# Ledger of designs, part 52: peptides against a protein of PDB entry 5HDT

Target 1, 163 residues: chain A of PDB entry 5HDT
Amino acid sequence: MVVKTFMDMDQDSEEEKELYLNLALHLASDFFLKHPDKDVRLLVACCLADIFRIYAPEAPYTSPDKLKDIFMFITRQLKGLEDTKSPQFNRYFYLLENIAWVKSYNICFELEDSNEIFTQLYRTLFSVINNGHNQKVHMHMVDLMSSIICEGDTVSQELLDTV
Target 2, 163 residues: chain A of PDB entry 5HDT as posed
Amino acid sequence: MVVKTFMDMDQDSEEEKELYLNLALHLASDFFLKHPDKDVRLLVACCLADIFRIYAPEAPHTSPDKLKDIFMFITRQLKGLEDTKSPQFNRYFYLLENIAWVKSYNICFELEDSNEIFTQLYRTLFSVINNGHNQKVHMHMVDLMSSIICEGDTVSQELLDTV

## One batch from the design tools (peptide; aimed at target 1 Q11 A56 P57 I107)

Design b2_p29_6_s3 (made by RFdiffusion4, then SolubleMPNN; from b2_p29_6, 15 letters changed)
Fold by OpenDDE base, seed 5:
Structure b2_p29_6_s3 (fold): chain B 163 residues (1-163), chain A 29 residues (1-29)
Amino acid sequence: as target 1 above (163 residues)
Amino acid sequence: SEKEKKERRKELLKERAKKAQEERKKKKE
């Protein structure tokens, strides 16, 4: 399936990157970002996370507005981490692990609305974090949030208030 | 400079992406 294709793809696989470029672009369309099925949206988010990994450091999405939409979309999916007993929790973990390892949100430093994106990310993570999560989940959340603070040259007061 | 920072961020993104996939492959072993 599509998720596995992007999951297994290396960033130096130039032929595959070219082959699936159109699919990557299509996955970022409103059709998928606003898909009514939450499981579909989760799968799309996982694919998008891998797309950022595969095409790093240059995401195939050239529009700043599109990039903002994608990261806001991914952020919304992270709310699913709240229910540790969900049948889809492993995929939510996959999403978190990916963005924590890759630090794809750091792409947002080049966007005008970076503070809005980071603020929403922090609010979401703090809203779902709980003592029921295992150490790995906590580690990824903390690592992700810390890296944004450390690598950012300017952090808004609103963002600081969420920390 | 901002230009230098941007280039550094790109380098980090590329390296982290590489390491992420390496870690994923290790988990499958």
Scores: peptide ipSAE 0.719, ipTM 0.955, DockQ to the pose 0.841
OpenDDE base, seeds 1, 2, 3, 4: peptide ipSAE 0.718, 0.718, 0.718, 0.718; ipTM 0.955, 0.954, 0.954, 0.954

Design b2_p29_6_s4 (made by RFdiffusion4, then SolubleMPNN; from b2_p29_6, 13 letters changed)
Fold by OpenDDE base, seed 1:
Structure b2_p29_6_s4 (fold): chain B 163 residues (1-163), chain A 29 residues (1-29)
Amino acid sequence: as target 1 above (163 residues)
Amino acid sequence: SAEEKKEKRKKLLKERAKKAQEKIKELKE
């Protein structure tokens, strides 16, 4: 199980990080990012979230375009949070919790298209948030969005007005 | 400066990742 492999990996395990580097790169390929199965895409998103955690602060993806694609991809998967009764909700929750803990989106401040990425993230989160979500879900969403605003090095006024 | 902000961001990312790792381990226990 690929998800389990990265979930169990230690940030300080240099040998493992080197061993699975190629796998991390392959998971960001168009084959996986554009996979037709939504459950596969969710698994990929969770792996990518863990990859950002494990390799922090230096993600293995050096291309700004690839990083943009990955975060836009992760953002699209967060739409699955809308249905709290879904069999896959726990995995969607893990994705949210992971990115809220790590604040991996803050990597995007170094990207030219950071405002686009953050805008899509905010729009997605606001579109899926509902009264069926427990306090933890709400907390993570608010924490994630607030951290981006507070760090705000490249946050545009347009994005602030959207919030 | 921009470079100072970048370094600060990297430090925060590393710290948050370590904390997240501990929390994830707790989920598995």
Scores: peptide ipSAE 0.695, ipTM 0.950, DockQ to the pose 0.839
OpenDDE base, seeds 2, 3, 4, 5: peptide ipSAE 0.691, 0.693, 0.690, 0.680; ipTM 0.949, 0.949, 0.949, 0.947; seeds 2, 4 fail the geometry check

Design b2_p29_7 (made by RFdiffusion4)
Pose (drawn by RFdiffusion4):
Structure b2_p29_7 (pose): chain A 163 residues (1-163), chain P 29 residues (1-29)
Amino acid sequence: as target 2 above (163 residues)
Amino acid sequence: SEHLNEARKHLRETAAKEWTDFLKERKEE
């Protein structure tokens, strides 16, 4: 249910945002980012993605250490894109489609461990892509990774090598 | 550096708004 309301919410709805702001900060809790259930981490990942969409360009989570935990957690969930036969695939696709459209990862430019995050993101995307993915998956991955290069400060040799 | 940060914020706002409008249109269909 929370996934639906965060999916349908708008950047304009200041009323609903102030209301659900406390829940948005809570969904980033370590209880969820490390929940052993695969289905829970997936749902939480979709919420955090829309939480970044709704509150852009000013995200609610301000702690850099915590902000790092979230995007590394999202990268681990993008591993689910590999199994195109799973019933949960379309939800992993929604996650990919969202962070691609929103360019949420560009928040990490300011983090000290940005290179580790972007490198691990690139490796993951190149390790999950297979002949089961349609062109929309390819397109979203390019949109996601292109923004990091074009709008970033620099490209390390390590990140360039993952390509 | 301030102009670069403002541009990045403007790009993110535009991208998020376009995705929001796309989702509204998809829900209406």

Design b2_p29_7_s1 (made by RFdiffusion4, then SolubleMPNN; from b2_p29_7, 18 letters changed)
Fold by OpenDDE base, seed 5:
Structure b2_p29_7_s1 (fold): chain B 163 residues (1-163), chain A 29 residues (1-29)
Amino acid sequence: as target 1 above (163 residues)
Amino acid sequence: SKEKKEKRKELILKRAKEAQEKRKKEREE
């Protein structure tokens, strides 16, 4: 399973990183990012999150436009956190936990459209956050958002309005 | 700045490694 492969891969697994590099690139293609099946998109997002972890600090995606697409894609998947009773909730949690631990969104500071990406992330998180979520979910969301604010030199007025 | 960028990269790498260690530890429990 592709998801398990990336889940179990360590950063120092150089041979595996090289072996699955092409797959990592394929997963970021429009075919997968625009896949009609929401469960497939979730699995892809989880893989992409692990790819950022595995290839840290340098993602294998060199195009700024591609990076933007990926993070906007991941952000859209986080909407699934709203339904805590979903059969796929554990995978949505996995996605959130990964990006909260790794802080992969922070590489977006190198992108021209960083404010747009962060704004969408904040809007999404605030739209899904509710009292039905357990403490871990809340902690990850707060940790993720706080880290971006603290690390950034400046934030747009639009981003400030979402906080 | 270049310095800030480098520090960010170092921090992300550290977090990535720690994340995987946390995951492994959770599997052992």
Scores: peptide ipSAE 0.694, ipTM 0.946, DockQ to the pose 0.834
OpenDDE base, seeds 1, 2, 3, 4: peptide ipSAE 0.667, 0.693, 0.670, 0.672; ipTM 0.937, 0.945, 0.937, 0.938

Design b2_p29_7_s2 (made by RFdiffusion4, then SolubleMPNN; from b2_p29_7, 19 letters changed)
Fold by OpenDDE base, seed 4:
Structure b2_p29_7_s2 (fold): chain B 163 residues (1-163), chain A 29 residues (1-29)
Amino acid sequence: as target 1 above (163 residues)
Amino acid sequence: SEEKKERRKKLILERARKAQEKRKEEREK
């Protein structure tokens, strides 16, 4: 399982990182980002989140446009958090937990479209957050959003209106 | 600035390592 491979991989596993680098690149292809199966897209998002963790501080994706696509893709998957009763909720939680712990979105500050990415993230999180979520989910969402606000030098008016 | 970029790199690396440690600890419980 690809998800398990990246889930268990440590940052200092240089040989493994080299071995699975091409796979990491392929997972960011349009084939996977635009895959018609929602469950597949969720698995891809989880892998991508771990890829940012494993290859920190340098993501293997060199194109700013590709990085934007990936984070916008991950953001879209977070919509699945709205249904706490869904069979895939635990995997959606895994995705949220990863991005909250690692705060991989913070690398977007180096991108020209950072404000767009953050705005979409905030809108998505606010659209799915509800009283049915447990404390851990709420904490991750707040922690994720707070980190971006605290570290950002400039925030668009659109983002400010969302918060 | 370059200083901010280096700070961000340091932070994400630290967080990434800590995240993996947390996962390992949770699996042991």
Scores: peptide ipSAE 0.685, ipTM 0.947, DockQ to the pose 0.805
OpenDDE base, seeds 1, 2, 3, 5: peptide ipSAE 0.682, 0.682, 0.681, 0.684; ipTM 0.947, 0.946, 0.946, 0.947

Design b2_p29_7_s3 (made by RFdiffusion4, then SolubleMPNN; from b2_p29_7, 20 letters changed)
Fold by OpenDDE base, seed 4:
Structure b2_p29_7_s3 (fold): chain B 163 residues (1-163), chain A 29 residues (1-29)
Amino acid sequence: as target 1 above (163 residues)
Amino acid sequence: SAEKKKKRKELIKKRAEEAQKKRKEELEK
């Protein structure tokens, strides 16, 4: 399983990183980002999150447009956190936990459209947060948002309005 | 700035390593 492979891969596994580099690149293709199956998109998002972890600090995606697409894609998947009773909730939690621990979104500060990415992330998180979430989920959401605000030099007025 | 970018990359790398460490520790429980 591709998901398991990336989950288990360490950052210093140079041979594996080289071996799965092409796969990592293909996972960011429109074929997967726009895959019609919601569960497939979630799995892809989890893989992409791990890819950012594995190849940190240099993701294999060098195109600013591609990076934007990926993070906007991941952000859209986080909407699945809204239903705590979903059969896929544990996988959505996995995605949230990964991005909260790694803070991979922070590489977006190098992108021209960083404010748009962060704004969409904040809007998404605020839209899905609810009382059904346990303390860990709330902690990850707050930690993720706080980190971006603290590290950012400038934020858009739209982002400020959401905070 | 270049310095801020460098520091950010270093921090992300450390966080990535710690994240995997945490994950493995949780799996051992």
Scores: peptide ipSAE 0.688, ipTM 0.946, DockQ to the pose 0.826
OpenDDE base, seeds 1, 2, 3, 5: peptide ipSAE 0.676, 0.677, 0.680, 0.683; ipTM 0.943, 0.943, 0.944, 0.945

Design b2_p29_7_s4 (made by RFdiffusion4, then SolubleMPNN; from b2_p29_7, 19 letters changed)
Fold by OpenDDE base, seed 2:
Structure b2_p29_7_s4 (fold): chain B 163 residues (1-163), chain A 29 residues (1-29)
Amino acid sequence: as target 1 above (163 residues)
Amino acid sequence: SAEKEERRKKIIEERAKKAQEERKKKLEE
């Protein structure tokens, strides 16, 4: 399984990173980002999160527009965290845990549209936070958002209004 | 700044490594 392949891959595995580079690039194609099946999109998001982990600190995606599309895509998938009883919640948690631990969104500070990306992330997280989430989920969400605030030199008014 | 970016990249790299180590620990438990 593609998801497991990236889950198990280490950052210092140069041969594997080279071997699966083309697959990583294909997963960021419109075909997968706009896939009609939401479960497929979730799997793709998890793979992309691991790709950011594996290739850290340099994502294999060279286009700023593509990076924006990917992070906006991942952000949209995080909406699935709203239902803690859903069958796919553990996979949504996996996605959250990855991005909260790695802080992959922080590479967006180099993008022109960083404020838009962070604004959408915050809006999404605040929209899905609820009392049904356990402490670990809350801690990941807070840690993720706090890290972005701490590293950010400028924050849009829209982001401030969301907080 | 370039220095800030380089520091950020270093931190992200270390976080990525730590994340994978934690995953491996969970699998071994």
Scores: peptide ipSAE 0.641, ipTM 0.933, DockQ to the pose 0.839
OpenDDE base, seeds 1, 3, 4, 5: peptide ipSAE 0.612, 0.555, 0.638, 0.625; ipTM 0.925, 0.907, 0.933, 0.929

Design b2_p29_8 (made by RFdiffusion4)
Pose (drawn by RFdiffusion4):
Structure b2_p29_8 (pose): chain A 163 residues (1-163), chain P 29 residues (1-29)
Amino acid sequence: as target 2 above (163 residues)
Amino acid sequence: PKDELRDMLIDKVLKEGKQPKTPHAKKFS
């Protein structure tokens, strides 16, 4: 249910944002990012993605250490894109479609470990793509990775090599 | 599919070119 309200919420709704702000900060808790259940991490990942959409360009989570945990957690969930036969696939697709449209990973430009994050992201996307994915999956991955290069400060040799 | 994804990405980066840094998620109008 929380996924639906965060999906339907708008950047304009200042009222609902101030209300759900405490829940948004809580969903990033380590209890969720490391929950052993596959279905829970997926739902939480979709929420954190819309939480970044709703509050842009000013995200609620300010701690860099915590901000790092979130985007690495999201990258681990993008591994689910590989199984196109799973009933959960369309939810992994929603996650990809969201962070691609929002350019949420650009928040990591200011983090000290930005290169590790972007490199692990690139490796993951190139390791999950297969013949089961339609062109929309290919398109969203390009939109996601293109923004990191075009709008980033630099491109390390390590990140360039993953391409 | 990996080659296709790589080609699409290179073409997109070359078309969009270098841009000012954007250290936040996109705000919608």

Design b2_p29_8_s1 (made by RFdiffusion4, then SolubleMPNN; from b2_p29_8, 16 letters changed)
Fold by OpenDDE base, seed 3:
Structure b2_p29_8_s1 (fold): chain B 163 residues (1-163), chain A 29 residues (1-29)
Amino acid sequence: as target 1 above (163 residues)
Amino acid sequence: SREELKKMLLERVKKEGKKPVVAHPRKFE
C-alpha cells in the first residue's frame, strides 16, 4: 500500500508531500534498511526511489550519512536484477527505471563519499547484466551511469578506470 | 552482456564529449 501511495504521487502534490513526510523519514530508518526480508527491502527501495522522485530536485533527507546509507542500500537491491525470471523482477525493473529517469544518484555529488557510492553502483550494474536482459534494461543502466559520468565534475578518470 | 553494456556506455560518454572511460567490470568478491 505504501508503495502504491507514493507511485501515485506527483511532484506538484504539496499537500501529500507534507502528509507523508514522516513516513518518508521512517522508511530510511535502520529498521527498514536492514530488514531481514529481501522482498520488504525491495519495497522499501521502491518507496525511497519514489520519494526522491516526488521531492526532486531535493530530498527530505538532509544528513550526508543517511543519504549515503540510502544509496548504498538501493545499490544492494539492484543485485536483484540478475534473475530476469524472478517473480519480483518487474519491481526491480521499476526501481532501475525510476532512479535512471529521476537521476536520483546525482544528489550524491555533494557527498564526500560520492566516489565510493558511484563505484559500487557501476560494479553492481555490470555484475548483474546478462543475456536475459533486454535493450530497455541496458538503456536505463547506460542512462544512469552516463549521467553521473558526464554531469559529475568531481568524478575523476582514475576512478572510472578502476570500475 | 557486460561487453555490450560497456560498449553502449562508452559510446554514450564519447558522444557527450567526454574522454571515453575504460570500464573493467568485475564480480563482487
Scores: peptide ipSAE 0.523, ipTM 0.799, DockQ to the pose 0.170
OpenDDE base, seeds 1, 2, 4, 5: peptide ipSAE 0.503, 0.471, 0.490, 0.473; ipTM 0.803, 0.794, 0.797, 0.789

Design b2_p29_8_s2 (made by RFdiffusion4, then SolubleMPNN; from b2_p29_8, 16 letters changed)
Fold by OpenDDE base, seed 1:
Structure b2_p29_8_s2 (fold): chain B 163 residues (1-163), chain A 29 residues (1-29)
Amino acid sequence: as target 1 above (163 residues)
Amino acid sequence: MREELREMLLKRVKELGKKPVVPHPRKFE
């Protein structure tokens, strides 16, 4: 399983990172990002999160447009956090936990459209939060959002108004 | 719940040394 492969890979394994670079790039293709099956898209998002983890602090993706597409894609997947009773909730939780811990979205500061990405992220997180979520979910959301606020020197007023 | 999350966020931002934003109504609530 591709998910398992990336999950078990560490950041110091340069040989393995090089070996799976093509796979990482392929996972960001429109075929996967626009896949009609929501469960497949969730798995792709988790894989992408793991890719960001193992390639941190840099991303293997060189195209700003591709990076934007990826993070907008991940943001859309986070909508699945709303249903806490879903069989897939644990994977959505994993996605949130991963991107929060790694601070994956901080790569977006290099993008011209970073404020758009962050705004959509904040709106999504606040839209999905409900009484079914535990404190861990809250903490990961806060970790994710606060990191962006504190690290950003060019955070727009629009983003600040979203808080 | 959304307000609670907002308060947690503002508290965290304050603790990390950045000036918190002034509370205001959210347009997406």
Scores: peptide ipSAE 0.432, ipTM 0.750, DockQ to the pose 0.172
OpenDDE base, seeds 2, 3, 4, 5: peptide ipSAE 0.405, 0.429, 0.421, 0.389; ipTM 0.807, 0.749, 0.745, 0.802; seed 4 fails the geometry check

Design b2_p29_8_s3 (made by RFdiffusion4, then SolubleMPNN; from b2_p29_8, 15 letters changed)
Fold by OpenDDE base, seed 2:
Parts: sequence; structure tokens; C-alpha cells
Structure b2_p29_8_s3 (fold): chain B 163 residues (1-163), chain A 29 residues (1-29)
Amino acid sequence: as target 1 above (163 residues)
Amino acid sequence: MREELRKMLLERVKEEGKKPVVPHPRKFE
């Protein structure tokens, strides 16, 4: 129900944004980020992606450490894109589509460890890509990665080597 | 597939360099 709530919200729902701010903050807690169930973690990642979508161009998370944890967490979930025949693939696809469209990772430019986050993202995407993926997946991955490259003032050598 | 993805990415980056992304107020840019 929580997942559905955020998924159905649009970016112009200011009253709803205020109403669910506390819930958004709770979803970024260690309890959810380190939840033992992988399906729950996927749902949490989708919710977090929706939260970034809803609150763009601002984010309700103000702690740099928390933001780092969130994006490292989302990056880890993207590993699930590898199995295109998984019953959860559509949710992994949704996660990818969302973060690509919203450009949510661009928030990381304000973080000291942005290069680490971006490197892990790129490594993950290139690691999971396989013959089972269609052009839509390719386009979303490219949208996501190219946005970071184009918006970044500096790109680490390690990131360049990953590409 | 990795090589294909790399090529697509490089092509997109080149295109974006020539045609800058239009900022959107409801995206993170």
C-alpha cells in the first residue's frame, strides 16, 4: 500500500508531499535499507525512486551520509536487472526507468563521494547488461549514465575506465 | 552487449555535447 501511494503521486501534489514527508524519511532508515528480504528491498528502492521523483528538484533527505546510503542502496538493487526472466524484472525495470527519467543520481554531485557512487552505478549497469535486454533498457541506461557525464564538472579516471 | 552499450553511451554523450540538455524544473539537473 505504501508503494502504491508514492507511485500514484504526481510532482504537483504539494499537499500530499507535505503529508507524506515523514513516511519518506522513515523509508530511508537502516531498518528498510538493510531489510533482510530482497523483495522488500526492491520495493523500498522503488519507493525511494518515487520519492525523488515527487520532490524533484529538491530532496527531503538533507544528510549527505544518508543520501550516499540511499544511492548505494539503489545501485545494489539494480543488480536485479540481470535476470530478465525474473518475476520481479518489471519492478527492476521501473526502478531503472524512474531514476533515468528523473535524473535522481544528479543529487549526488553535492556529495563528497559522488565519484564512488557514479563508478559503482556504471559498473553495475555494465555488469548486468546481457542479450536478454531490449532497446528500452539500453536507452534508459544510456539516459542515466549520459546525464551524469554531461552534468558533471569532473569525471574520475576510474569512471572513464568503466565506460 | 557491453560494447554496444558503450557505443550508445559515447554517441549520446557526443550528441549531448552538441545539443545541450534542456533543463526541466521537475528533474534533478
Scores: peptide ipSAE 0.467, ipTM 0.807, DockQ to the pose 0.419
OpenDDE base, seeds 1, 3, 4, 5: peptide ipSAE 0.457, 0.456, 0.453, 0.456; ipTM 0.825, 0.818, 0.822, 0.772

Design b2_p29_8_s4 (made by RFdiffusion4, then SolubleMPNN; from b2_p29_8, 16 letters changed)
Fold by OpenDDE base, seed 3:
Structure b2_p29_8_s4 (fold): chain B 163 residues (1-163), chain A 29 residues (1-29)
Amino acid sequence: as target 1 above (163 residues)
Amino acid sequence: MREKLREMLLKKVKEKGKLPKVAHPRKFE
């Protein structure tokens, strides 16, 4: 229910955005970010990705620490892309596609620890890529990483060094 | 595959070029 709600919500519905603001905040709680069930964490990550899409360009999360936690959390979920035969692979793909399309990680440029976040993202993506992945996965990964590199300033060279 | 990904990334970066930092975009804007 919650997942579908955010997936179907568009950026133009200000009333709905306001209505579900509290829910968005709750999804970023430690209860969900540290949930013991891997499938739940994946769903949470997808919801968070949708939240960033819906509320773009402003995230509903105002705490820099919380934003860092969220993106580090999302990054950790992307490890699930490694198993292309997993029944949850399509959701991992959705997560990747979403964050690449929305350029959600661009919010991290405002964070002091942006380099850490981006570095972990790049390391994760390069660690999971394998022969089972198709060109679409490659494209989304490249779109995600290249956008960060091209839109960044001093972080760009450091990120390139991680490649 | 990592090398291929790296090559694609470098190619994409070269094609896009260095862009000025912009605000987080909205969909369809």
Scores: peptide ipSAE 0.418, ipTM 0.741, DockQ to the pose 0.705
OpenDDE base, seeds 1, 2, 4, 5: peptide ipSAE 0.377, 0.372, 0.404, 0.388; ipTM 0.790, 0.730, 0.728, 0.778; seed 5 fails the geometry check

## One batch from the design tools (peptide; aimed at target 1 A56)

Design b2_p30_1 (made by RFdiffusion4)
Pose (drawn by RFdiffusion4):
Structure b2_p30_1 (pose): chain A 163 residues (1-163), chain P 30 residues (1-30)
Amino acid sequence: as target 2 above (163 residues)
Amino acid sequence: PRPYGPSEEEWEEIKEERDEKREEYHSYFD
């Protein structure tokens, strides 16, 4: 249910945002980012993605250590894109489609461990892509990775090598 | 903090596309 309200919510709805702001900060809790259930981490990942969409360009989570935990957690969930036969695939696709449209990862430019995050992101995307993915999956991955290069400060040799 | 996200026009397009795909997106989580 929380996924649907965060999916349908708008950047304009200042009323609903102030209301659900405490829940948005809570969904990033370590209880969820490390929950052993695969289905829970997926749902939480979709929420954190829209939480970044709704509150842009000013995200609610301000702690850099915590902000790092979230985007590494999201990258681990993008591994689910590989199984195109799973019933949960379209939800992983929604996650990919969202962070690609919103350019949420660009928040990490300011983090000290940005290169580790972007490098692990690139490796993951190149390791999950297969002949089961339509061109929309390919397109969203390019949009996601292109923004990191074009709008970033630099490109390390390590990140360039993952390409 | 450095801002993130697409331009204003791209936001309007994304909002339109999301309105169109609303029922499809809901079906993922039914």

Design b2_p30_1_s1 (made by RFdiffusion4, then SolubleMPNN; from b2_p30_1, 12 letters changed)
Fold by OpenDDE base, seed 4:
Structure b2_p30_1_s1 (fold): chain B 163 residues (1-163), chain A 30 residues (1-30)
Amino acid sequence: as target 1 above (163 residues)
Amino acid sequence: MRPFGPSEEEWKKIEEYRKKNREKYHSIFS
C-alpha cells in the first residue's frame, strides 16, 4: 500500500525520496484530490501529510495553487475527526498528528491565500472538536493552531480576532 | 517557498516515536 510506503519512509531516505517523487506529485493531482471515494481521499491525505514530513523543510510541490488545493483538501478531510466512533478515526488521527507535528501548514504563509487556508483550518478544527476526543487529539489540534498563530506575523489581525 | 517543519530536536523525538510505534501505525492502515 502506498500509504505504508510513505509512512515508513524518513527524511534520510534520499534514494527512496527520489524514486517516489513522481508518485508524490501524482498523488496531488486532481484525480486524487477529487477522488469520488471518501476512504481513498483520506488515504491520499495521509500520504500527502507524510510527503510533507519526508520532504521537509521543502515540499516537492512548488505551485502556489497546488499547495492551496492540497491544504484545502487536507482541511476537508479533518472533518472526519468529529466522529470518534468511526472505524477510520485512527486514520484521521494519523492525519492530525502528522500535520501538527510536521507543521506543514506553515508553508502556506507565503501563499496569497494563506488567510483563507488558515481560516478554513481553524473553522474546521473548532467545528469538529468535542469532549469525546481524548487528550492527544485536543493537544494536536491546539498545537496545530498555536504553531500557526505563533508564526503569524503574516497572519491577518482579522484572523486572530476570529479564532 | 517558505521552509517548514519542527526543530531538529523535535524531529528526533517524532522519528523515535514513529519507529517505536511502527506496528501500531501499520495496523491503522491494515
Scores: peptide ipSAE 0.716, ipTM 0.967, DockQ to the pose 0.894
OpenDDE base, seeds 1, 2, 3, 5: peptide ipSAE 0.711, 0.710, 0.708, 0.714; ipTM 0.966, 0.966, 0.966, 0.966

Design b2_p30_1_s2 (made by RFdiffusion4, then SolubleMPNN; from b2_p30_1, 11 letters changed; failed a check: too like the target's own chain)
Amino acid sequence: MRPFGPSEEEWKELKKYRKENREKYHSIFE

Design b2_p30_1_s3 (made by RFdiffusion4, then SolubleMPNN; from b2_p30_1, 11 letters changed)
Fold by OpenDDE base, seed 5:
Structure b2_p30_1_s3 (fold): chain B 163 residues (1-163), chain A 30 residues (1-30)
Amino acid sequence: as target 1 above (163 residues)
Amino acid sequence: MRPFGPSEEEWKKIKEYREKNREKYHSIFE
């Protein structure tokens, strides 16, 4: 699967990064972001997360509107973390681990709609967090939120109060 | 766009962990 291709790729794979650049761009199209199959959308989210990992500290997506669509899409997928007994939970964990480690949401600080993106992320995380999650899940959720608060010099107290 | 990512030391740890657990990661998508 494509997800394994990006998963096995690292930041130093310049030849592969060039080879799969068009695929990376295509995966962010409305065709995939609005795909009717929930399992496909989850796989797409995992691929997108790895794309941010591979191309860090930059992303191949240059459109602010596209970046907003991507992170709103990823945020919606994180709702799947609510069911710890789901057969797809490990994939949701993979997604959470990646975005927490890579800190990809931090690219959103320069977006006009950054407050909306972060608000939706926090609301989603707070809605799915529960006592059934193990320590690693909790740690990644906290790290994800903390990295945005600590590194975001543009994050207002008003935003934090809104959540 | 604003650059993003973990510190160099964190990247090193991430790479090592991912390489060490490569088979485990592959099993997630079987």
Scores: peptide ipSAE 0.738, ipTM 0.969, DockQ to the pose 0.884
OpenDDE base, seeds 1, 2, 3, 4: peptide ipSAE 0.724, 0.727, 0.729, 0.729; ipTM 0.967, 0.967, 0.968, 0.967

Design b2_p30_1_s4 (made by RFdiffusion4, then SolubleMPNN; from b2_p30_1 with P1M Y4F I14L E16K E17Y D19E Y28I)
Fold by OpenDDE base, seed 4:
Structure b2_p30_1_s4 (fold): chain B 163 residues (1-163), chain A 30 residues (1-30)
Amino acid sequence: as target 1 above (163 residues)
Amino acid sequence: MRPFGPSEEEWEELKKYREEKREEYHSIFD
């Protein structure tokens, strides 16, 4: 599986990173971001999360529009965290854990639409967070939001008051 | 684009954590 390929890759895998660069770019295409299968979209999101991990501190996606599309896409997938009993929940958890650890959303600070991206992220997280989630899920959600608040220079108090 | 990522210390922690979770991660995507 492609997801396992990127999962097993790390930042020091320079040869592999170069080899799979085109695949990474292809995974961010509209074909995958708008794939009709929900499970496929989740797998794509997990791959993208790992792509940000292994290519950090940069990403192979340099287009602001593409980056926006990617993170809006990932944000939409996080809605799947709402059902803790879903057979796919562990994959949603993987996604959440990754983006929280990697702080991949922080690449968006220089984007013109950063506030839109962050707003949608916060709203999504607040919409799905519930007492049924274990402590790790809560921790990652908090870490994800707090890292953006703490490190961002574009997140205004007004935005925080709005979400 | 703005560089992103955890601190160097956090990267090391993440690497260790992911190594420990490798089999679990693989099982998630079986």
Scores: peptide ipSAE 0.735, ipTM 0.968, DockQ to the pose 0.916
OpenDDE base, seeds 1, 2, 3, 5: peptide ipSAE 0.732, 0.719, 0.725, 0.722; ipTM 0.968, 0.965, 0.966, 0.965

